# Designs tried in a protein design run: peptides against a protein of PDB entry 5OOQ. Part 180

Target 1, 227 residues: chain A of PDB entry 5OOQ
Amino acid sequence: YREDVRQVVTHPANALSFLQPGRLVEISVNGKDNYGWGAVVDFAKRINKRNPSAVYTDHESYIVNVVVNTMYIDSPVNLLKPFNPTLPEGIRPAEEGEKSICAVIPITLDSIKSIGNLRLYMPKDIRASGQKETVGKSLREVNRRFPDGIPVLDPVKNMKIEDEDFLKLMKKIDVLNTKLSSNPLTNSMRLEELYGKYSRKHDLHEDMKQLKRKISESQAVIQLDDL

## One batch from the design tools (peptide; made by RFdiffusion4, then SolubleMPNN)

Design b2_p26_7_s4 (from b2_p26_7, 11 letters changed)
Fold by OpenDDE base, seed 1:
Structure b2_p26_7_s4 (fold): chain B 227 residues (1-227), chain A 26 residues (1-26)
Amino acid sequence: as target 1 above (227 residues)
Amino acid sequence: APPLPYEELTNEELEELMEEYKKALE
């Protein structure tokens, strides 16, 4: 059920307007590598220069650059390619007992587990020496101040997702949390169906996608000029 | 106490920031 909500929350139509610089996001790459909470630097529409005709899913169609403070110290961070979310082998979070460093990594929307209701004060030039470490210190301080977890944006109250099918999903989840009377598998299937309906409806609502794409494209142009 | 390294956003502040962000990117 959390996955169904996550799919809606991280859809470009909903997520991009909340990916301001400094926005905290919880990061899980490939459903395996948990980097914890990181800070958004920027985002851009994913463009494959080698294959311009490449078609990406909605959740893979944008690249989000994030600062993490949990990168394994011996990870080959020098092999990271800007705007390439396909991470080199060896890029991973530090495990227990391992040392970590700060890094900027490109991720897709699909790698966002949660969007926080907090924004860090970000340096203007995160690529400058020492700036990512400053952000790393801020991340540590935030985690210290919120031992029970960083507040997550409420999809309805904060993100203003008012789609009927999504609201039905949320209601169903609420009912399940209060009344575990039905088979979780059956309920999961129903939730997937509702998500499917939501997705189809949003596919028809091209206006939001187009607006978000324009925002992303504008950001990408700014990034290209800064590079 | 050290200064807060982060900003907590109310719904109103969030909406304003969203609009500003959109406008800045147009």
Scores: peptide ipSAE 0.098, ipTM 0.635, DockQ to the pose 0.376; fails the geometry check
Fold by OpenDDE base, seed 3:
Structure b2_p26_7_s4 (fold): chain B 227 residues (1-227), chain A 26 residues (1-26)
Amino acid sequence: as target 1 above (227 residues)
Amino acid sequence: APPLPYEELTNEELEELMEEYKKALE
């Protein structure tokens, strides 16, 4: 259920309107490199100059530049290419006990685990010397103030996602969460069964993706002119 | 204490910001 929610939340039709400069996002690259919470610098439509005919999935069709403060100190950050989300070998977050530095990395929407309801005050020129470190200090301060985790945007209340199938999914999740609190083992098995039956019967993920794609396509034409 | 390095937005403020940003993206 969480992954299904993430797919909807991180779809361009929903996510882009919340990716303002300074927006906090939780970052996981390739499902293994967890950078934690970073701050959005900007985003742009993904364009391949070498292959203009390249077609990307919805979740890979935009590049989001984010400041992270968890980059491994010996990572080859000089090899990072702007607007290239395919990160060079060796670019990774610091492990426990390793030193970290601040860096700006380009990621896809698919690398966003969560979108926070907090927005940092960003320097005007993030590329200037010392500015990334300023953002890094702010990120540390936020993490200190929210030891139980940074608040995540509510998809319905905050993001105003009104897709009928999504709302049904959210209602089911709420019902299951209330039931899981009383009988976690039995309810977890039932949840997987119910979700499996529901997803197979209604194919909600694909239906939602198709609906959001239509919305995104109508908006994308306008975004290219303003970016 | 130094000023907060971040802002928290109410639901109303988030909606306004979302609408503004959507218009800017259009």
Scores: peptide ipSAE 0.236, ipTM 0.789, DockQ to the pose 0.432; fails the geometry check
Fold by OpenDDE base, seed 4:
Structure b2_p26_7_s4 (fold): chain B 227 residues (1-227), chain A 26 residues (1-26)
Amino acid sequence: as target 1 above (227 residues)
Amino acid sequence: APPLPYEELTNEELEELMEEYKKALE
């Protein structure tokens, strides 16, 4: 059920409006490479210049650039290409005992494990020398201040996801978590059905396109005002 | 104390940001 909730939360129609610069997100690439909490730099609609007709799933249709402070020091970070979520071989988080560095990595929405209720104050130019390290220090400070974990956005209360099927899913999860259900297996099967209904009812791709357009326009306005 | 490098957003602030972003997307 956690994965079902994650799929809804990270859908473009829901997630993009919360991916402001500095937003903390928990990152897991390909379900194996856990980078921990990183900070959003920006996002853009995924465009394949080599294959303009390429069709991406909703969760793969956007690229989010994030700063992480857990990149393995010997990773070939120089081979990272902005807006290319296909990471070069060797790009991985540091393991226990290994040294880490700060890096900006492009990820898809599918690589977001959770969206935090915290937003870092980001440098204007993250690509400038030393700026990534500044963000890295901020991330370490956040982790120090929140030893029990960074607060995650509530899908209903904070993100205002009001889909009826999703609400039913959330209620079922709550019942399961409190062990109030006499038949957890039956409830689990129903949750999958509800998620399926939610996914089918919402043209999440169109909603995401509209949201991306609005975000892009808003970012442009903010940049113009800062200029 | 040095200023916090982060902000924790209230529900009201989150809603305002969401609305701003939604408007920008229209």
Scores: peptide ipSAE 0.294, ipTM 0.838, DockQ to the pose 0.393; fails the geometry check
Fold by OpenDDE base, seed 2:
Structure b2_p26_7_s4 (fold): chain B 227 residues (1-227), chain A 26 residues (1-26)
Amino acid sequence: as target 1 above (227 residues)
Amino acid sequence: APPLPYEELTNEELEELMEEYKKALE
């Protein structure tokens, strides 16, 4: 059931509107490389330059750039290609006892384990020298302040996912009641199809990078004034 | 204490951000 929820939450129709710059997301690449909580830089529609007709699944159709502070220090980060979620061999999180560094990695929506209810104040140019480390310090501070874990967005209350089947799924999970009569995976697929309609209607992603930055900056100013 | 490097968003703020991003995605 948790995986079904994750599939719905990380579907483009639901997730993209919460992937503002600085949004904290919990990252697991290929189901094995756990980078922990990272901060969203930006995202873009996945485009295959060699094969423009390439079709990706919904959860692989976008690339999210995230700052992580758990990259193994000896990882070949110089081989990372922007907007290429196929990570080079050796790119991995640091294990216990290993040193880590900050890095920006491109991931797919499928690599998002959870979306947090926190946003970091992000530098204007994360690619500039020292800026990733600043975000890394912020991530450490967040982890310090939330020792029990960063609060995860509630799919219903926070993300406003109001699909009836999804609500039923959530209710079943919450009350530990009887399994749905139908296969949860089948229901999840149905929900994905429903939400996919939204995604297909909003494919205007190429010009969004500047707009996202402007929105983020505007919100940051408001937040600073209120704090 | 140094300023918080993060913000906690209310439901109202989340809704506003969501709507803004939806518009931006259109």
Scores: peptide ipSAE 0.314, ipTM 0.855, DockQ to the pose 0.370; fails the geometry check

Design b2_p26_8_s1 (from b2_p26_8, 12 letters changed)
Fold by OpenDDE base, seed 3:
Structure b2_p26_8_s1 (fold): chain B 227 residues (1-227), chain A 26 residues (1-26)
Amino acid sequence: as target 1 above (227 residues)
Amino acid sequence: SEVILPYEELSDEELEKIMEEYKKLE
């Protein structure tokens, strides 16, 4: 059920409006490499220089550059190619007991597990010496302040996703969470169908415009004492 | 020290600017 919601949340029509510089996102690459929470640098439409006519799925059609502070220290970070989400062999998060470093990695929308309801102040030149490490310190401080987890954007309340099919999906999830008598396979198939209907109804640009206009949250700025 | 920002309420003009910026990236 969480995956079904994630597919909707990370669709370009919904996600891009919330991928401002400094936005916190939880990152999992290839379903196995968990980098934890990182900070968005920027994003761009995915373009294949060798094949300009290449067509990507919605969730792979954009490249998001993110700062992570969990990169394994011996990873070949020098082999990272800008705007290439196909990461070189050996690029991975540090395991328990291993040392980590800060790095900027290009990911697809499909590699986003969650979008946080927080943004970091980002340096203008993240590539300058020491800037990634500064962001890394900020990430550590955020994790310290939120030991129970960084707050995630609510798809309905915060992201203002109000599509009828999505709401039906959410309602069904709520019902299933309260009812133990349901067939998991049948329910999963139905959820996928509802997601499919939602995704086919919408234009990316129009959805972005509508979502942004609906966002009206006024919240206080939090000062980081340790920075 | 750095600042943590929740998503803030934006004016219509600010929203339009953001949209234009995103269109350039798409």
Scores: peptide ipSAE 0.044, ipTM 0.421, DockQ to the pose 0.084
Fold by OpenDDE base, seed 5:
Structure b2_p26_8_s1 (fold): chain B 227 residues (1-227), chain A 26 residues (1-26)
Amino acid sequence: as target 1 above (227 residues)
Amino acid sequence: SEVILPYEELSDEELEKIMEEYKKLE
């Protein structure tokens, strides 16, 4: 059911307003490659120039560029293509005992495990020499300061998701989490139905959410030592 | 210096101000 909550939180209608430069996000690519917490560079709507009629799911319809500091050192990062979320073979996080480097990787919303309640100050040119490493150091410092985990945005209090359908979904999830489900598949289908209804309603207000996103980009900055 | 921003400290008023600035840029 954590996945169900994730689906709602990472939906474009909700997530895009909180993907400002420097926003911390927890990254899991293809459900296998866990890069940990990274920092958002930017995002763009996914466009297939070769096939303009291509239809993507909501969670695959945007590409988010993120800085990670956990890339395996021998990964073929030179083969990464901007705005291509299909990562080359060999691109993976470092395992225990392996050395890691900083890299910018393009991901979909579906690869976001959680959205943090923190932002980093981002360099103007992340591709410039040494800039990715600077962000990497900041990420390490944040992780040091939050040994119990980086705080996650509250869907209601922080993200202001107060739609009745969403609240019903959350209540349903809570009930299902507290009660041992005899039929997990049926319960999952019901949650998907509720999510679908919610998604349709909020897609109509996506433009408004985009405006809120822009507002959030100019948010105040606090020094690391103030934490 | 490395700077971070806890989102919890941001007010709705601050968000609105930023939004208005972005609207002007469009």
Scores: peptide ipSAE 0.036, ipTM 0.396, DockQ to the pose 0.110; fails the geometry check
Fold by OpenDDE base, seed 2:
Order: sequence, then C-alpha cells, then structure tokens
Structure b2_p26_8_s1 (fold): chain B 227 residues (1-227), chain A 26 residues (1-26)
Amino acid sequence: as target 1 above (227 residues)
Amino acid sequence: SEVILPYEELSDEELEKIMEEYKKLE
C-alpha cells in the first residue's frame, strides 16, 4: 500500500508543487540505490533533444536535481550529466564503512520514495565550491534532529489531495495501521481495489490530470524563478 | 546559513516570506 500511495504522491500533478528548492525527499534509484534524504535543487520537464517524439511515463517525465550526501566517494561523479537520470555505471550510494561525498544527481519522480515535510534554505549557487557540502551538513543535522525519521508530507492534510477514491484508500490504510483485522487479506484486496479505482479515474480524466499537472508545474516553476 | 523549516507549520504568507528570503540568499 505504501507503493500505491507513493505512486499518487509522486505523480507530477501532486508532487511538482512540493518540489520547491530545499524540499527534502527520500531517494531510491532503480529500486536498489538508496541515497537517503536529499534536498531538491530544481526540476525540469524531461526533454529528449535527439528524439523529440520520445514519450515518457508520468513518473519519468520530469527530472529532479537533488543534493545527496551519501554518494560513494569513488563514484564517477564527473560522468554525471545534468538532467540525465540515466546514471553512469558506478554511481551509487556509499555502503556501510565506505566514505561518502556530496553530489547533485538528476532523478525521476519515480525515484522519490517520500516527500518530507521539511525544507532547507538552499545556497545561492549549489554548484559553487563547498556549497554541496554545506547542504550535506544540513542534511546530517536534520537526520540528527529527527532520529525517528524525517516527517513525511501528509497526502491529505499537507498535499491537499482530495480525490475521493484516494481518500478512501487513505482511510483504509489508517484503519489497517490502527486496528488488527481478522482478515488482513480482504482488507488488502479492498485497498488495492480502491487504488485501482483511483487509477482508472485518472486514466479516464486524463485531460484534468494534465491540466492539474500543468498548474502544479507552473506554480512550482514560478516559485523557482522567484528564488 | 541553511535553516530547517517544517512546511506544515507555514502559512501561505509565511511561505511567501521565506521565498523572499531565498531571493536574498541568491
């Protein structure tokens, strides 16, 4: 169910307006490379200049640049290409016992595990020498202050996702989290059904979805430009 | 210096002020 919620939360129509500079996001690339919590620098719609007709899924249609402080020190960070989410071989988070460095990496929305309810004041020029490390220190401080985990945006209370089927999904999740049920499987199936309905609604209302996405994008871009 | 801000505790007005501060940092 967390994945179902994640799919909704990280959809462009919902996520973009919350990807302000400094927004904390939890990053997992390719389902295996966990960089932990990073800070959003900016984002842009994914454009393939060589293939303008390229079509991306909703969750792959935007590139988010994030500062992470968990990059393996021997990763070929010099091979990173701005706004290219296809990371070079060897780009990975440091494992336990390995040294890490700060880096700005381009990720897709699909690589966002969660969106935090915290923001950092970002340096003026994150690409300047030492600025990534400053953010890295701030990230460490955040983790220190929140030993039980960084608070995640509430999809309903904070993100104001008001889709009826999604609300039902969230309510059901809450019930499962707070109550022991005699039939967890049935409850799980019901949750999947509710998510399915939500997804179908969005598929059928593609135009509305696109409009919402555009509005969110524009709003987020305005915020970035105002910075 | 970088500061930590809980988003849920910020009003729209406060958010706007923060954005203004970001402009100053740039």
Scores: peptide ipSAE 0.040, ipTM 0.405, DockQ to the pose 0.105; fails the geometry check
Fold by OpenDDE base, seed 1:
Structure b2_p26_8_s1 (fold): chain B 227 residues (1-227), chain A 26 residues (1-26)
Amino acid sequence: as target 1 above (227 residues)
Amino acid sequence: SEVILPYEELSDEELEKIMEEYKKLE
């Protein structure tokens, strides 16, 4: 269920308007490389110059540049290519005990785990000397103040996602969370079970995807221009 | 609503004030 929520939240129709410069986002690349919370620099529609006919999924159709302060110090950051979300080998977050540096990495929307309800003022030129480090320091300060985690945007209250099927899902999640015990494992298992039954019956996940796909790419572009 | 923070380093006092404002928005 959490993944389904994430899919809706990170869909271009919902996410792009909240990816202003400085927006905090939690980053997980390829489901394994967790960079933690970073700050959005900018985003652009993904264009394949080598194959103009290439069609990307909704969640892979945009490139988001994000400042992270958790890049492994010996990562080949010089091999990073702007607007190329396929990261070179060796690009990874620092593990415990390793030193980290600040870097700007290009990611897809699918690499966004959460969108925070915080935004940093960003320097005009993040690629200028010392600017990434400044943002990195601010990220550390934010994390220090939120030891239990940076607050996440509420999909309904903050992001104003009003899709009927999504709202139904959220209501069910809320009901279950209020009724379940304090045991995280038990709660998760029970919720997944109920969600699975519902999803299988109503194909909720697919329906939501179809509904969101009806939102034209043109609207996304317009939204980009308005930002 | 969102809270906007500067990218510059903040004092503990300044950061606390900002965080208090954030809590009010919740």
Scores: peptide ipSAE 0.034, ipTM 0.474, DockQ to the pose 0.122

Design b2_p26_8_s2 (from b2_p26_8, 13 letters changed)
Fold by OpenDDE base, seed 3:
Structure b2_p26_8_s2 (fold): chain B 227 residues (1-227), chain A 26 residues (1-26)
Amino acid sequence: as target 1 above (227 residues)
Amino acid sequence: SEVILPYEELTDEELEKIMEEYAAKQ
């Protein structure tokens, strides 16, 4: 059930509006590399310049740049490529007893475990010398102030996810947290239906955005010809 | 000395405004 909720929350139609600079997100890459809480720098739609026809899943269609303070010190961070979420071999979080450093890593939405209800005040230029470390200090301060965990956004109250099937899922989770009695199979089938609804909303939104850009470009060309 | 927090916690109202602003920019 938690994974089902995560898939809905991290879908572009829901997540992108909350990925402002400084937004805290909990990061798990490939289901094994837990970086803990990091801070969003920015995000962009994933574009493959070498293969423009590449089609990505909804959860892999955006790249989110995040600052983490848990990167293993001997990780080959110099091999990190901007806007490439396929991380080089050796890029991993520090284990217990290992030293860590701050790094900016590109991740997909699928690598977001949770979205926090906190935003850091971010430096204007995160790529400038020493700025990542400043964010790292802020992350440590947040972790110190929230020993029981950083508050996570409520999907219904905060994110305003009002889909009927999702609300039913949330109610079932609440009931299960009180009573272990709900059937997991019924929930998985409903998740596919929910995903289909969100996918359609996202497609429509992207189509509208593309149409607006085309209209603006056409108007700009007309203005250039009139000058 | 007022401890300047390096972070902010957002209210429900602020979150609603964020969503509205994002929708307006799309």
Scores: peptide ipSAE 0.379, ipTM 0.858, DockQ to the pose 0.359
Fold by OpenDDE base, seed 5:
Structure b2_p26_8_s2 (fold): chain B 227 residues (1-227), chain A 26 residues (1-26)
Amino acid sequence: as target 1 above (227 residues)
Amino acid sequence: SEVILPYEELTDEELEKIMEEYAAKQ
């Protein structure tokens, strides 16, 4: 059920509006590399220059750049490529007893475990010398002030996910947490239906954006011909 | 000395405004 909720929360239709610079997100890459809480720098739609026709899943269709303060110190961070979520070998969080450094890593939405209700004040240029370390210090301060955990956005109250099936899922989870009486299979089927609806909405939104861009480009060409 | 926190916690109203602003830009 938690994974089901995560899939809905991290869908572009829901997550992107909350990925402002400084937004705290909990990061787990490939379900095994836990970087803990990081801060969003920016995000962009994933574009494959070598294969422009490449189609990505919804959760892999955007790249989010995040500052983490848990990068293993001997990780080959110089090999990180902007907007390439396929991380080089050796890029990993520090283990217990290892030293860590601050780094900006490109991740997909699928690597977001949770979205926090905290936002850091971010430097204007995070790539400038020393700025990542400043963010790292801020992250440490947050962790110090929230020893019981950073507050996570409520999908319904905060993110305003109003899909009826999702609301039913959340209610069932609440009931299950209290009574353990609900069948997990029923909730999984409803989540698939919700995912299907969100996927369709996203496709329509992208189509509309592409159409608007084509119209704008056509108008610009007409204006150039009229000069 | 008021310790200036390097972070803010957003209210429900602020979050709603953020969503509206994002929707308007789309």
Scores: peptide ipSAE 0.398, ipTM 0.864, DockQ to the pose 0.359
Fold by OpenDDE base, seed 2:
Structure b2_p26_8_s2 (fold): chain B 227 residues (1-227), chain A 26 residues (1-26)
Amino acid sequence: as target 1 above (227 residues)
Amino acid sequence: SEVILPYEELTDEELEKIMEEYAAKQ
């Protein structure tokens, strides 16, 4: 059920307006490589230069560049291709006991586990020497300040997802979580159907035109030590 | 380091700055 919510939250129609520079996102690549919380650098619509007619799913149609501070030190980061979410072999987070480094990795929306209700101040040129390490330090500080976890954006309160089908989805999840179900699979399918209905009601192009409005969310700048 | 958190209202200047930063990262 959480996955169904994640699908809606990370859909371009909802997520993109919250992927401002510095936005914290929790990253899981290919369902196995957990990089933890990273910071958004930027995003762009995915374009296949070799095949301009390529069609991507909604969750794969954008590339998000994120700074992570959990990259395995011996990962072949030099082989990373900008805006290519197909990561080279060996690109992985550091395991326990391994050293990590900061890196900028391109991910799809589908690799976003959660969108945080925090945004880091980002350097102007993240690719300049030392800049990603600065962000990495900030990420560590944030994690230190939020030992119980970085606050996640509330889909309704924060993201202002007011779509009726989504609200029904949320309500359905709540009901199913409170009631014993003998058939969780069937219930999950119903939730997916609701998500599907929600998704079909949105035009990504039109939603992108509304980015300005959604980015205008009230924000205050504070020091990390004041958190 | 600075962290931007949701606040009740942004000034026009703050909004413009955010938009500029966003545009620069597109």
Scores: peptide ipSAE 0.044, ipTM 0.365, DockQ to the pose 0.060
Fold by OpenDDE base, seed 4:
Formats: structure tokens, C-alpha cells, sequence
Structure b2_p26_8_s2 (fold): chain B 227 residues (1-227), chain A 26 residues (1-26)
């Protein structure tokens, strides 16, 4: 269901109106490379100069340039080409413990995981020296201010997606979320917490039982020596 | 010192305006 929502939200008919400079978007490239939240620089319709007749899917028909602050430092960022979503080999987000840098990467709409309800104040020339880093600082500040997550646009209330099938989908998700919030996964986390507490209590009880047995055995040995 | 936020949170009204502006440009 989440993927279905994502497909609708990231469709050009819905997404493009919200991709202003500075708009925060959550980025996942090729379903593998999670860059986290980045800031939109601009977007354009995808044009293949070599094959002008190339037909792209709706989600691949536009290229969005985004600033990310999670690019692996040793990524060949110099090989990045504006509006070319086919990223060079080695372009990836930094892993845990690795250093990251700011970079502008071209992505398709299909690489947008979510659209935030925040917009950064963007430099006039993002390509100028130091400007990407400024955006990177802004992204860090946003993340600091929203530790529970950046607010995501509501597809219905904010994006005004009025498709009947989509509304039905959203209602189903709401029902499922309400049921899940009432459902045994919270109960299973509570059950896991309860089982964790019960397991801890049982382990402690078994440890106490073993300790009591050892104490009784030691007392029995002492009583045998006093006899 | 006024903490200048590097970002803005958009209201529903602002979002609607953005959508209208985009529609007018298309």
C-alpha cells in the first residue's frame, strides 16, 4: 500500500507542482541508495538528445536535480552530468562511519520516496563554490529541528489528489493503521516487551531457583559435615 | 538574535497558491 501511495504521489501530475527550488524530498535511488532528505534545485522534462523519440514512463519522464548532503566523499561526483539520471558507477550515499559531502544529483520522480512540507531558502546559484555546502548546513539544521522526521505532504489535504481509487486506498490505509495501532503489532511489541519482561522475569526466576538449589545443596553439605 | 530559519514550513494556503501558480504556468 505504501508503494501504491508513492506511485500516485510521485506521478508528474501530482508531484511537479510541489518541486519548487528548496522543496525537501526524500531520495532513494534504484531502490538501494538512500540519500535521505535532499533539496530540489530544479526539474525538467527528460529529453534524449540521441533518441528524441524515446518514450519514458511517467515516473521517468522528468529529471529532478537535488542537493544531498549524504554523498560518499570518494564518489566520483565530477562525473555527474546534469539531467542525466544514469549515475556513474561509485555514486552512492555514505555508509555508517563514512564521510559525506554535498552534491547535486539528477534523479527521476521514481527515486522520490516522499515529498516534505518544508522548503529551504536556496542560493541563487547552487553551482557556485560553497553554495551546496550552505544547503547542506540547512539540511542538517532541518534534521536537527525535526528529530521525529520531516513533515510529509498529505496527499489529500495538501496535494489535493482527488482520484476516487486513491481516496479508497487512503481510507483503507487509515483503517489498517487504526487497526494496526490497535492491532497486535503494537500488542506484539507490547507482547515482545511483555515477553521480554516475562523472559527476563523467567530467567531471573530460573536463576533464583538455581541459586536456591545451590544454597540448599550447600546447606545440606554443611549439615552432613556437622553430623 | 532572530534565529533566521533556513527553511519555511508551508501553510495549506501557501500550498494552494503554489499549485495555482504552477497551473497558470503550464
Amino acid sequence: as target 1 above (227 residues)
Amino acid sequence: SEVILPYEELTDEELEKIMEEYAAKQ
Scores: peptide ipSAE 0.334, ipTM 0.830, DockQ to the pose 0.405

